Peptides against a protein of PDB entry 4N78. Designs and how they scored, part 282

Target 1, 186 residues: chain A of PDB entry 4N78
Amino acid sequence: HFQVICRLLGYQGIAVVMEELLKVVKSLLQGTILQYVKTLMEVMPKICRLPRHEYGSPGILEFFHHQLKDIVEYAELKTVCFQNLREVGNAILFCLLIEQSLSLEEVCDLLHAAPFQNILPRVHVKEGERLDAKMKRLESKYAPLHLVPLIERLGTPQQIAIAREGDLLTKERLCCGLSMFEVILT
Target 2, 155 residues: chain B of PDB entry 4N78
Amino acid sequence: MAELQMLLEEEIPGGRRALFDSYTNLERVADYCENNYIQSADKQRALEETKAYTTQSLASVAYLINTLANNVLQMLDIQASQLRRMESSINHISQTVDIHKEKVARREIGILTTNKNTSRTHKIIAPANLERPVRYIRKPIDYTILDDIGHGVKW

## One batch from the design tools (peptide; made by RFdiffusion4, then SolubleMPNN)

Design b2_p27_5_s1 (from b2_p27_5, 13 letters changed)
Fold by OpenDDE base, seed 5:
Structure b2_p27_5_s1 (fold): chain B 186 residues (1-186), chain C 155 residues (1-155), chain A 27 residues (1-27)
Amino acid sequence: as target 1 above (186 residues)
Amino acid sequence: as target 2 above (155 residues)
Amino acid sequence: SLRHLQMMIELAEEARRRAEEARRLAE
């Protein structure tokens, strides 16, 4: 699903969605969640000391339940605050999955374009073969597929310009060194 | 452009007029041949003359039709070539616009990106003490433990 | 229209050939 979304939206669509999600997350964090956190801080016990170990695990748990009873019983916390936190969490996950899906699409595009851009994979050399000789043979084999040099030889100046720009755009992908998710987390 | 204009404005209309004039002339020739045959004392000579005029007339019409057809074909070829050039121009503009749109889109998404922190792979200094590779003793998975859990389809 | 013109050309050429044959027979 996320791959389809990435294909459908493209870079522009993804950018718009991510911007809007950031706005929503910001609004949730600075608005409702902040207000609830402030309220919770006000009702939080000022002094909550660790009970004595002699009470055992059940006793310690009961102690904390008692100390936090007012917070746990706060109905709006469960219905509104936790829901907003879920929404924020979902937004973060959405952004992560979109970025991952986009990266996969970009990698696929790069791989598909590679033979046309003189990007050759490192070939596994069998024992006894020279790597250099094999690479040269591969280069020679794929040389006719190099699009930009081909257009430079056969095309008009305008076509050459378009081909170069297209080549650059094909090579420049986010997966090469950029992360959207890190921006979202800041 | 000049050739196409000549074909459209002069050659093709001229050829059509020539065919029309030829039709009129052929009618006159036919009338002449008919009258000549009726009035001539030597009917054989008149018939031969008629045959000659018929052959000449047919050849002239064939020539005029052929010339006109070739001019029309040439006109169509020129127009087809012009359309192909226009198509190429439109495609070029379309590609330019698409590239521009893509650049804009990439700038927009780029604002939402940061450089990936290549975590400096701290060289995990392999502790000097090569812990002896714990011999992976493949303990055979005793699958007999699962014999009691599965509703064995008694074949 | 082009096909029609081509057909007319072919007919004219056939007619010319027939006329030439007739001329040869009349000689």
Scores: peptide ipSAE 0.013, ipTM 0.642, DockQ to the pose 0.016
Fold by OpenDDE base, seed 2:
Structure b2_p27_5_s1 (fold): chain B 186 residues (1-186), chain C 155 residues (1-155), chain A 27 residues (1-27)
Amino acid sequence: as target 1 above (186 residues)
Amino acid sequence: as target 2 above (155 residues)
Amino acid sequence: SLRHLQMMIELAEEARRRAEEARRLAE
């Protein structure tokens, strides 16, 4: 699903969606969540001592439930605050998944374009063959597929310019060195 | 452009007129040949003359048709070439626009990105003093210590 | 009418001559 979304929206659409999500998250955090957190901090027991280990895990849990009973029973906390937190969480996850999906698409594009852009994978050399010789053979084999040099030789100046720009755009991808998710977390 | 204009305005219309005139003339020739054959005492000669005129007329018409056809074909070729040039121009414009749009889109999304911190793999400096692995001496677990804990059946 | 026929004959002969010349040049 996320891959389809990435393909449909493209860079422009993804940018718009991400910006709007950031706005929503900011609004939720600075608005409703902040207010509830402040209120919760006010209602929070000032002194919460660790119960004796002798009570065991169930007893300790009950102790904390008792201490936090008023907070847990606050209906608005469950319905509004937790819902908003879920929305924030979902937004974060959405951004992560979109970025991952986009990265996959970009990698695929790079891989598909590679033979046409003189980007060749390093071939695993069997123990007895010179790596350099194999690479040269591979380069020679794919040399006719190099699009930009071909167009430079046969194309009009306008075509050459477009080909170069297209080549550059094909090579430059976000996945090569940029992260959106890190920006979202800051 | 001048050639196309000449074809459209002069050569093709002129050829069509010539062909039409030829048609009219052929009718006259036919009438003449018929009358000549009827009136001539030497019918064989008249027939040969008719054959000659017919052949000549057919050749003339064929030439006119061929010339006209070639002019039409030439016109079409010129027009096709013009269309191809226009198509090429439109394609170039379209591609330029697409590239521009893509660049704009990339700038917009780029604002939402930061450089991936390639965490420099901190060289885990292996501490020089490999503390000798303390030989884990498995002390047998004395389970008798648990004999006093719980309501276990004292065998 | 005869003048028109003569003109047509002359045109046809000229066309024939040109065609023959073109053939000779192609050979």
Scores: peptide ipSAE 0.021, ipTM 0.640, DockQ to the pose 0.011
Fold by OpenDDE base, seed 1:
Order: C-alpha cells, then structure tokens, then sequence
Structure b2_p27_5_s1 (fold): chain B 186 residues (1-186), chain C 155 residues (1-155), chain A 27 residues (1-27)
C-alpha cells in the first residue's frame, strides 16, 4: 500500500502529506498532550520513595499502582490523552513507512538508470579471470547506452540541456543521504 | 515557409486550373478531329491525325496529373515536417516544465530531510561502580497477580 | 482552335522530353 501511495503522490504529494502530518503532530503535542502532561505532573506524588526490595516485584508493582491509582483512573486520560498519543504514534509510523517505501522506489529508479549513466555493477569474477578485463568488456558493451554522451553527439543544444538536467535529477535521490524520519523525531 | 506558400497559393491552384483548361482544350480537339474527319477526302490521313492528337492529349493530361500529384505530395510532406517540428517543440517545453516541477518538489521535500547521522556509537562509559551482578534468580512471573489490574479481556 | 492544338502539342512534347530525361536519369 505504501509503495502505491509513494508512486501516486510523488515527491510533491509526499512533501505535502508529511508537512500536514507534522503540523498535526505539533498541534497535538503542544496543545492537548502538553496540557495533560502538566496536569499529570501536578497530581504526581511529590515524594515517591522506592519501596524496600523485601516486598518483591509484585509488592513493588502494587505499591506503584496504588500511588498512581488516581492517575490511572482519570477518565479523560484514557479517552483523550491516550487517543492523541496513539495518533502521534500512527503519524510517526506512517512517516517511517512512507520514507522506507520511497527509498525502495528511488533505489529501483537508480538501478534502472544505472546502465544509461555508466554505473556498472561489480561483476563477480570467476577464479582465473582478471577483474579489469571483465569490467572493460562490460563497459564496452554498455557504452552505446550512455544517454548523455549520445545526446551530446546527436542532439540539439536544447536536448542536451534537458538530458543533462534529467541525468542530474536521476542521480540525486533522497535515499543517497537524506532522512525525513530523523527530522520527524527532532 | 515560402515553398509551402508557393505550393498552396500558386502551384497547386495553377495545376488545377491547367487541368480544367485541359478539359476544355480536349473538347475542342475532339470537335476538330470529328469535323476534320467528316470534311476530309482522305479519311485515313484524318484518322492518323486524330490518333496523333489523342496520344498527345493523353500525354499532356498525364503530365498535368503527375505534376499536380507531386506538388500535393510535396505539400503534405512539408506540412508533416512542420507538424513534427511543432510536436518536438511542445515536447521540449513539456519536459522543461516537468523538470522545473520536479526541482520544486525536491526542494520542498528536501526541507523535510536531514543528513543521515551515522551516529558513531558513543562508547557508553560504563559507570565505574559495576553493580555486582545480583544473581538474577528467575522467579517465574506469576501473571495471575495482574489479572485484577486493568480491563483485561476476560476470555 | 489550331492555337490550342499547337499549345497542347507543345505541352505533350515537353512532357515527353521530361519523361525521357527522367528515364535517362534513372538509367
């Protein structure tokens, strides 16, 4: 599903969706969630001493449950605050999955363009074959597919300009060094 | 453009007119041949003359048709070439616009990106006081104690 | 009428000459 979304939206659509999601997340965090957190901090016991280890894990858990009982039973916390947190979580996950899907699409584009851009994969050399000779043969084989040099030789100045720009745009992809998800986390 | 204009305005209309005039002339030739045959004492000579005029007339018409056809074909070729050039121009403009749109889109999404930080794993400075590994006696966690805590789905 | 016939004859002769020239060029 996310791959289809990425293909449908493209860079522009993804940017718009991401921006809107960030706005929503910011609004939730700075608004409702912040207010609830402040309220919870006020209601939080000022002195919560660690119970003695002698009570064991169950006893310690019961102790904290008792200390936080009023907070846990706060109805608005369960209905509004947790829902908002869920929305934030979903937004983050959505952004992550979109970025991953976009990266996959970009990698595919790069792979498809590679033969036309003089980007050749490392060929597995069988024992006894010289890597250099094999690479040279491969380069020679794909030399006619080099798009920009071909257009530079046969094309009009306008076509050459477009080809160069297109080549640059094809080579420069987000997956090569950029992360959207890291921006979302900050 | 000058050649196309000449074809459209002069050569093709002129050829059509010539063909029409040829029709009128052929009618006159036919009338002449008929009258000449009727009036001539030497019918064989008149017949041979008619054959000659007929052959000549056919050759003339064939030439006019061929010339006109070639001019029309040439006109169509020029027009086709012009259309191809226009198409190419439109395609170039379209590609330029697409590239521009893509650049804008990339700038917009780029604002939402940061460089992938290869977080060098900062050496977690182990706190100096290694808390003695308290022998973790795995007591089986009795989860039944939690049965009363929270809205558990009573299966 | 004779002038028109003469014109037609001249046109036919010109057509013939052009056809022969075209044949010569094709050979």
Amino acid sequence: as target 1 above (186 residues)
Amino acid sequence: as target 2 above (155 residues)
Amino acid sequence: SLRHLQMMIELAEEARRRAEEARRLAE
Scores: peptide ipSAE 0.023, ipTM 0.640, DockQ to the pose 0.011; fails the geometry check
Fold by OpenDDE base, seed 3:
Structure b2_p27_5_s1 (fold): chain B 186 residues (1-186), chain C 155 residues (1-155), chain A 27 residues (1-27)
Amino acid sequence: as target 1 above (186 residues)
Amino acid sequence: as target 2 above (155 residues)
Amino acid sequence: SLRHLQMMIELAEEARRRAEEARRLAE
């Protein structure tokens, strides 16, 4: 699903969606969530000591439940605050999954373009064969597919310019060194 | 463009008119030949003359048709060439626009990105027992699995 | 009628000459 979304939206669409999501998240965090957090801090027990470990997990849970009873019973916390937090969480997850999907698409594009850009994978050499010889053979095999040099030889100046720009755009991908998700977390 | 205009406005219409006139002339020639044959005492000579006129008339018509056809073909070739040039220009513009749009899109998304922190691979403190590096037989990652993913060219 | 006939004859002869010239140039 996310792959399809990435394909449909493209870079521009993804950017727009991400920006809007960030705005929403910011609004939620700085608005409603912040207000609820402040309110919760005011009603929080001033002194909440860690129960003795001797009470075991159930006893500790009951202790905290009792201490936080007033907070838990606050209806608006569950209906509004937690919902907003869920929305924030969903937005973050969405961004992560979009980035991952986009990265996959970009990698695929790079791989498909590689033969045309003189980017050859390292060939596994069987024992006894010279790596250099195989690589040279591979280079010679794919040499006719090099798009930019081909167009430079046969194309018009305009075509050459477009080919070069296209080549550059093909090579420059986000997956090569950029992360959107890190920005979101920041 | 001047050649095309000449073909469209002068040569082809002129050729069509000439062909039409030729039709009228052929009718006159036929009438002449018929009358000449009837009136001539030497029918053999009249017949030979008729044959000659017929041959000449056919040759003339053939020439007119050929000339007209060639002019039409030439016109079409010129037009086709013009269309190809226009197509090329449009394609160039389209590609330029697409590249520009892509650049804009990338800038927009780029603002939302930061450099991936290459986390220093923590020195995996090699546990004392150097597990013999299992010869990572790099199974060639069959990247063909990814062939169906993305906008890549299906080969 | 004679003028038309003469014109047709001239056109035919010219066509023939041009065809022959074209043939010679193609050789």
Scores: peptide ipSAE 0.020, ipTM 0.626, DockQ to the pose 0.013

Design b2_p27_5_s2 (from b2_p27_5, 12 letters changed)
Fold by OpenDDE base, seed 3:
Structure b2_p27_5_s2 (fold): chain B 186 residues (1-186), chain C 155 residues (1-155), chain A 27 residues (1-27)
Amino acid sequence: as target 1 above (186 residues)
Amino acid sequence: as target 2 above (155 residues)
Amino acid sequence: SLKHLEMMKQLAEEALEKAREAELAAQ
């Protein structure tokens, strides 16, 4: 599903969606959530010590539940604040999943384009074969598929320019070293 | 361009006129042959003459049709070539525009990206000293301060 | 999507076709 969304939106669509999501997240964080957090910080028990590990996970949970009982029982916190947090969480997850799907698509595209761009896969040398000879054979095999050199030889100047730009755009993908998710988390 | 213009304005119209004239001439020849056969005492000679005229006329018409057809084909080939060139030019412009749009899109998305940093796994260090449990005194919390933010429910 | 790769392929095909036509014309 996310792959289809990535294909449908493209880079421009994804950028727009991400920007809008970031705005929404920022608005939620700086607005309602911040206000609730400030209020909660004021009312939080000043002395909330970690219970002894000896109480086990259930005992620790009960301890914190008791200390935070009044906070947990606050209806507006459960409704408004948690809803906003859910929205933020969903937005973040959406961004993560979109980025992952986009990265997969980009990798696939790069792999498919590689034979046409003089990008050879790492060759596993079998015992007794010279790496250099095998690489030369592969280069020779794929040489006719190299589009840019072919167009440079046979094409018009305009075709060559377009081909070079197309080649560059095909090679330069986000998956090569960029992450959107890290920006979303800052 | 000059060849196409010549074909469109001179050769093809000229060929069409010639073909029309040949039709008119064929009718005249037919009338002549018919009259000659009726008036001639030597019907065999008249028939041979008719055969000769018919053959000549058919050959002439065939030639005119062939010439016209070839000119039309040539015209179509030239036009097809021109259209292909125009299509190619339009395609190249379109491709250039698409590349530009893609570059813009990539810049936009690029602003939303950062370099992949190999995040070092932060080791969680547990605090060494377990602080003594302080007696929890439950103080009532007044949440009325949040009434302006939410639905304003007074507890 | 490989749109740009497809674009390059099309350009290559056009270039090859043109080259073939030129070879035929030289013959």
Scores: peptide ipSAE 0.314, ipTM 0.756, DockQ to the pose 0.841
Fold by OpenDDE base, seed 4:
Structure b2_p27_5_s2 (fold): chain B 186 residues (1-186), chain C 155 residues (1-155), chain A 27 residues (1-27)
Amino acid sequence: as target 1 above (186 residues)
Amino acid sequence: as target 2 above (155 residues)
Amino acid sequence: SLKHLEMMKQLAEEALEKAREAELAAQ
């Protein structure tokens, strides 16, 4: 599904969706969640010391439940605050999955373009084959497919310019060094 | 442009008219030849004259058809060439627009991106030994780094 | 144009002559 979404939206559509999601997340964080967090901070026990380890895990848990009883019993936390947090979480996950899907698509595009861009795949050298010989053979095989040099020889100046720009755009992908998700976390 | 216009406006219509006129004239010639043959005391001479007229008429029609056909072919060739040029121009514009749109889209999404923190891989201590400039074997882009991303999400 | 017409005329005449020869041969 995410792959289809990526294909359908393209870079522009993804950008728009991501921007809107960021706005929603920001609104949720700065609005309702912030308000609840502030309220919770006010009602939080001022001094919550770690119980002694001698109480064991169950005792420690009960201690914290007792200390936070009033907070846990606050019904609006479950209904509103946690729902908003879930929405934020879903938005983050959505962004992550979109980025991953986009990265995969970009990689596929790069792979498909590689023969036309003088990018040779990693050659598995079988035992007894010289890497150099195999590489030369591959270079010779794909040499006629090199689009930019071909157009430079046969094309008009305008076509050459377009080919170079297209080649550059094909090579410059987000997956090569850019992350959207890191920005979202930021 | 002038040649195409001349073909469209003058030569081809003129050729068509000439062909229609020739048809009418051929009918008249046929009638004349028939009447001349019936009325002539020398039927052999009349027959020879009819043959001559027939040959001339056929030659004329053939010429007219050939000329018209050539003009039409020439017109079509010119038009085809113009269409090809137009197509090339349109394609160029389309490609330019697409590239521009893509650049805009990439700028928009680029604002939402940051550089991946390349873990400071250990300073590749340049091996002290200046290994001879190994012929720049274009290291194939290792896309295997991306293999880990693809395995998990069977959606 | 005139040369072409003359050529076509000549071809037509040759065709007619061949047709006559064929008719005579069939007699």
Scores: peptide ipSAE 0.017, ipTM 0.614, DockQ to the pose 0.012; fails the geometry check
Fold by OpenDDE base, seed 1:
Parts: structure tokens; C-alpha cells; sequence
Structure b2_p27_5_s2 (fold): chain B 186 residues (1-186), chain C 155 residues (1-155), chain A 27 residues (1-27)
């Protein structure tokens, strides 16, 4: 599903969706969640001493239940605050999955473009074959596919410009060094 | 453009008119040959004359048809060339627009990105020796570095 | 050849002209 979304939206559509998600997350964090956190801090016991281990696990649990009674009984916390936290969590997960899917698509594009961009695949040398001879064979095999040099020789100045720009755009991908998810986490 | 206009406005219509006129003239020639054969005392001479006129008339029509056909073919070739040029222009504009849109999109998404902190803080100990500017050997971007990152999502 | 067709065209035109002259003479 996320792969399909990435293909349909492209970079522009993904950017728009991510911006809107960031706005929503920011609104949730700075608005309702912040207010609930402040309220929770006010009702939080100022001094919560660890009960003596002598009370056993049931006694310790009852102690903490008693100390947190006001928080547990706060009905709005369970309904509104947790719902908002779920929405934030879902937004984060969505961003992560979109970035992963986009990265996969970009890698596929790079791999498909590689033969046309004078990028040779890693050659597995079998025992007894010279690496140099195999590389030379690959170079000769893919040399006719080098698009930019071909267009530079045969194309119009306008075609050459477009080919160079297209080549640059093909090489420059987000997966090579950029992360959207890291921005969302900050 | 001038050649196409000449073909469309002058040569092809002129050729069509010439062919039509030739048809009318051929009917007159046929009538003449028929009457000449009937009225002539020397039927053999009249027949030979008729054969000559027939051959000449057929040659004339063939020439007119060939000329007209060639002009039509030339017209079609010019039009096909014009269409190809228009297609090339449209494609160029389309590609330019697509590249521009892609650049805009990349700027927009780029604002939402940060550099991946490859925390390999290898303290670049500044080597004391100013190593000579190593010729920027365009190392082919080894995209295989991404092979290790994709293995994490066992779906 | 184009030259041959042109020659045939000229011959055809001359023949048509002769036919017209003959038709006029027969009238």
C-alpha cells in the first residue's frame, strides 16, 4: 500500500502529505497533549517514596494505585489524551513507512538508470577469470547505452541540456543521504 | 512553408485541372480519330494516325498522373515533417515542464529532510601533511551501500 | 526518366494541337 502511495504521489505529493502531518502532530503536541501533561504534573504526587519491600508485590501495587488514583480516575486522560497520542504515533509510523517505501523506489530507479549512466554493477569474478577482462567486457557491453554522451554527440543543444538535467535529477536521490523521519523525530 | 503553400494552392489544383482538361481533350481527339477513320479513303493511314494519337494521349495522361502523384507525395512528406517538428517541440516543452516540476518537488521535500547522521565520528585527524589535491576520481556512486539498509523489514 | 516523360508530354500536346487543327479543317 505504501509503495503504491509513493508512486502515485511522487515527491511533491509526499511533501504535501508530510507537511500536513507535521502540522497535525505539532498541533496535537503543543495543544491538547501539552495541556494534559501540565495537568498531570499538577496532580502528580510531589513525593512518591518507594514503599518498603516488606509489603510484597500486592502491597506495593496497592500503594501505587492509591498514589495514582487521581490520575487513573481522570476520565479525560483515557479518552482524549490517549487518542491524541495514538494519532501522533500513527503519524510517526506513517512517515516512517512512507520514507522506507520511497527509499526502495529510489533504489529501484537508480538501479534501472545505472546502465545508462556509466555505472557498472559489481562484477562477481568466478575462479580463473581476470577481473580486468570481465570489467572491460562489461564496459564494452554497456558503452552504447551511455545516454548523456550519446545525446551530446547526436543531439541538439536543447536535448543535451535536458539530458544533463535529467541525468542529474536521476542521480540525486533522497536515499543517498537525506532522512525525513529524523526531521519528524526532532 | 512556401513550398507547401505552392503545392496546396497551385501545383496540386493545377495538376487536377490539367488532368480534367486532358480528359476533355482526349474525348475530342477520340471523336476526331473516329470521324477521320470513317471519312478517310485511306483507312490504313487513318488507323496509324489514330494509333499515334492514342499513344501520345496515354503518355500525356500518364505524365499528368505521375506529376500529380509526386506532388501529393511531396505534400504529404512536408506535412509529416511538420508534424514531427511539432511533436518534437511539444515533447521538449513537456520535458522542460516535468524537469521544472521535479526540481520544485525536490526542493519542497528537501526542506523536510536532514542529513543522515552517519555517526561514524571517525575523528578526521587532520593529517598534518597537506596531501596534494587527490584528483577527484569520480568514484561511481556505489549504490550497493543501500543493500544493507533494506534488509531490515522482513515483511 | 523525367526527361522522357517531358518529351512525351510535348508530343502529346503537339498531337492534341494537330487534332484540333484537323477538326477545324474538317469543319
Amino acid sequence: as target 1 above (186 residues)
Amino acid sequence: as target 2 above (155 residues)
Amino acid sequence: SLKHLEMMKQLAEEALEKAREAELAAQ
Scores: peptide ipSAE 0.023, ipTM 0.611, DockQ to the pose 0.010; fails the geometry check
Fold by OpenDDE base, seed 2:
Structure b2_p27_5_s2 (fold): chain B 186 residues (1-186), chain C 155 residues (1-155), chain A 27 residues (1-27)
Amino acid sequence: as target 1 above (186 residues)
Amino acid sequence: as target 2 above (155 residues)
Amino acid sequence: SLKHLEMMKQLAEEALEKAREAELAAQ
């Protein structure tokens, strides 16, 4: 599903969606969630000592439940605050999944374009083969597929310019060194 | 443009008119040849004249048709070349627009990105002093010492 | 070149004129 969304939206559509999600997350964090956190901090017991180990795990849980009873029973916390936190979480997950899907698409595009752009795959040299000889064979094999040199030789100046720009755009992808998710976390 | 205009406005219409006039003239020549053959005492001469006119007429018509056909073909070639040039221009504009749109889209999404911090593998500086693993001698904690302090009911 | 058509036209006109003159001479 996320792959289809990435294909349908493209870079521009993804950017718009991500910007809007960031705005929503920011508004939720700075608004409702912040207010609830402040209120919770005010209601939090100032001194919560660790109960004696003698109470066992159930007793310790009951102790903390009793100390936090007013917080746990706060209806708005369960309904509004947790829903907002869920929305924030879903937005973050959505952004992560979109970025992952986009990265996969970009990698696939780069791999498919590589033979046409004089990008040779890293050749696993089997034992006994000279790396240089294998690379030269690959270069010779893919040489006819190099589009930019072909257009530079046969094309008009305008075609050459367009081809070079297209080549650059094909080589430069976000997955090469950029992350959107890091921006979301900051 | 001037050549195409000349073909469309002058040469092709002129060729069509010439062919039509030729048809009309051929009909008159045919009528003349028929009448001449009927009225002539020398039928052999009349037949030879008819053959000569027929040959001349066929040659002229063939020439007119060939000229007209060549002019039409030339016109079509010029038009095809113009269409190809227009197609090339449209494609160039379309590609330029697409590249521009892609650059704009990439700038927009780029604002939402940060450089992937390739965590330089911090050289794990092996701490110089290999602290000798202090053999953790598990001293058995004799819990019997706690038996005297606890009010626990000896079951 | 329309020269052949013009020549044929002239020949046809001359032939028609000769035919008319012959008919007038026979009447």
Scores: peptide ipSAE 0.000, ipTM 0.642, DockQ to the pose 0.007

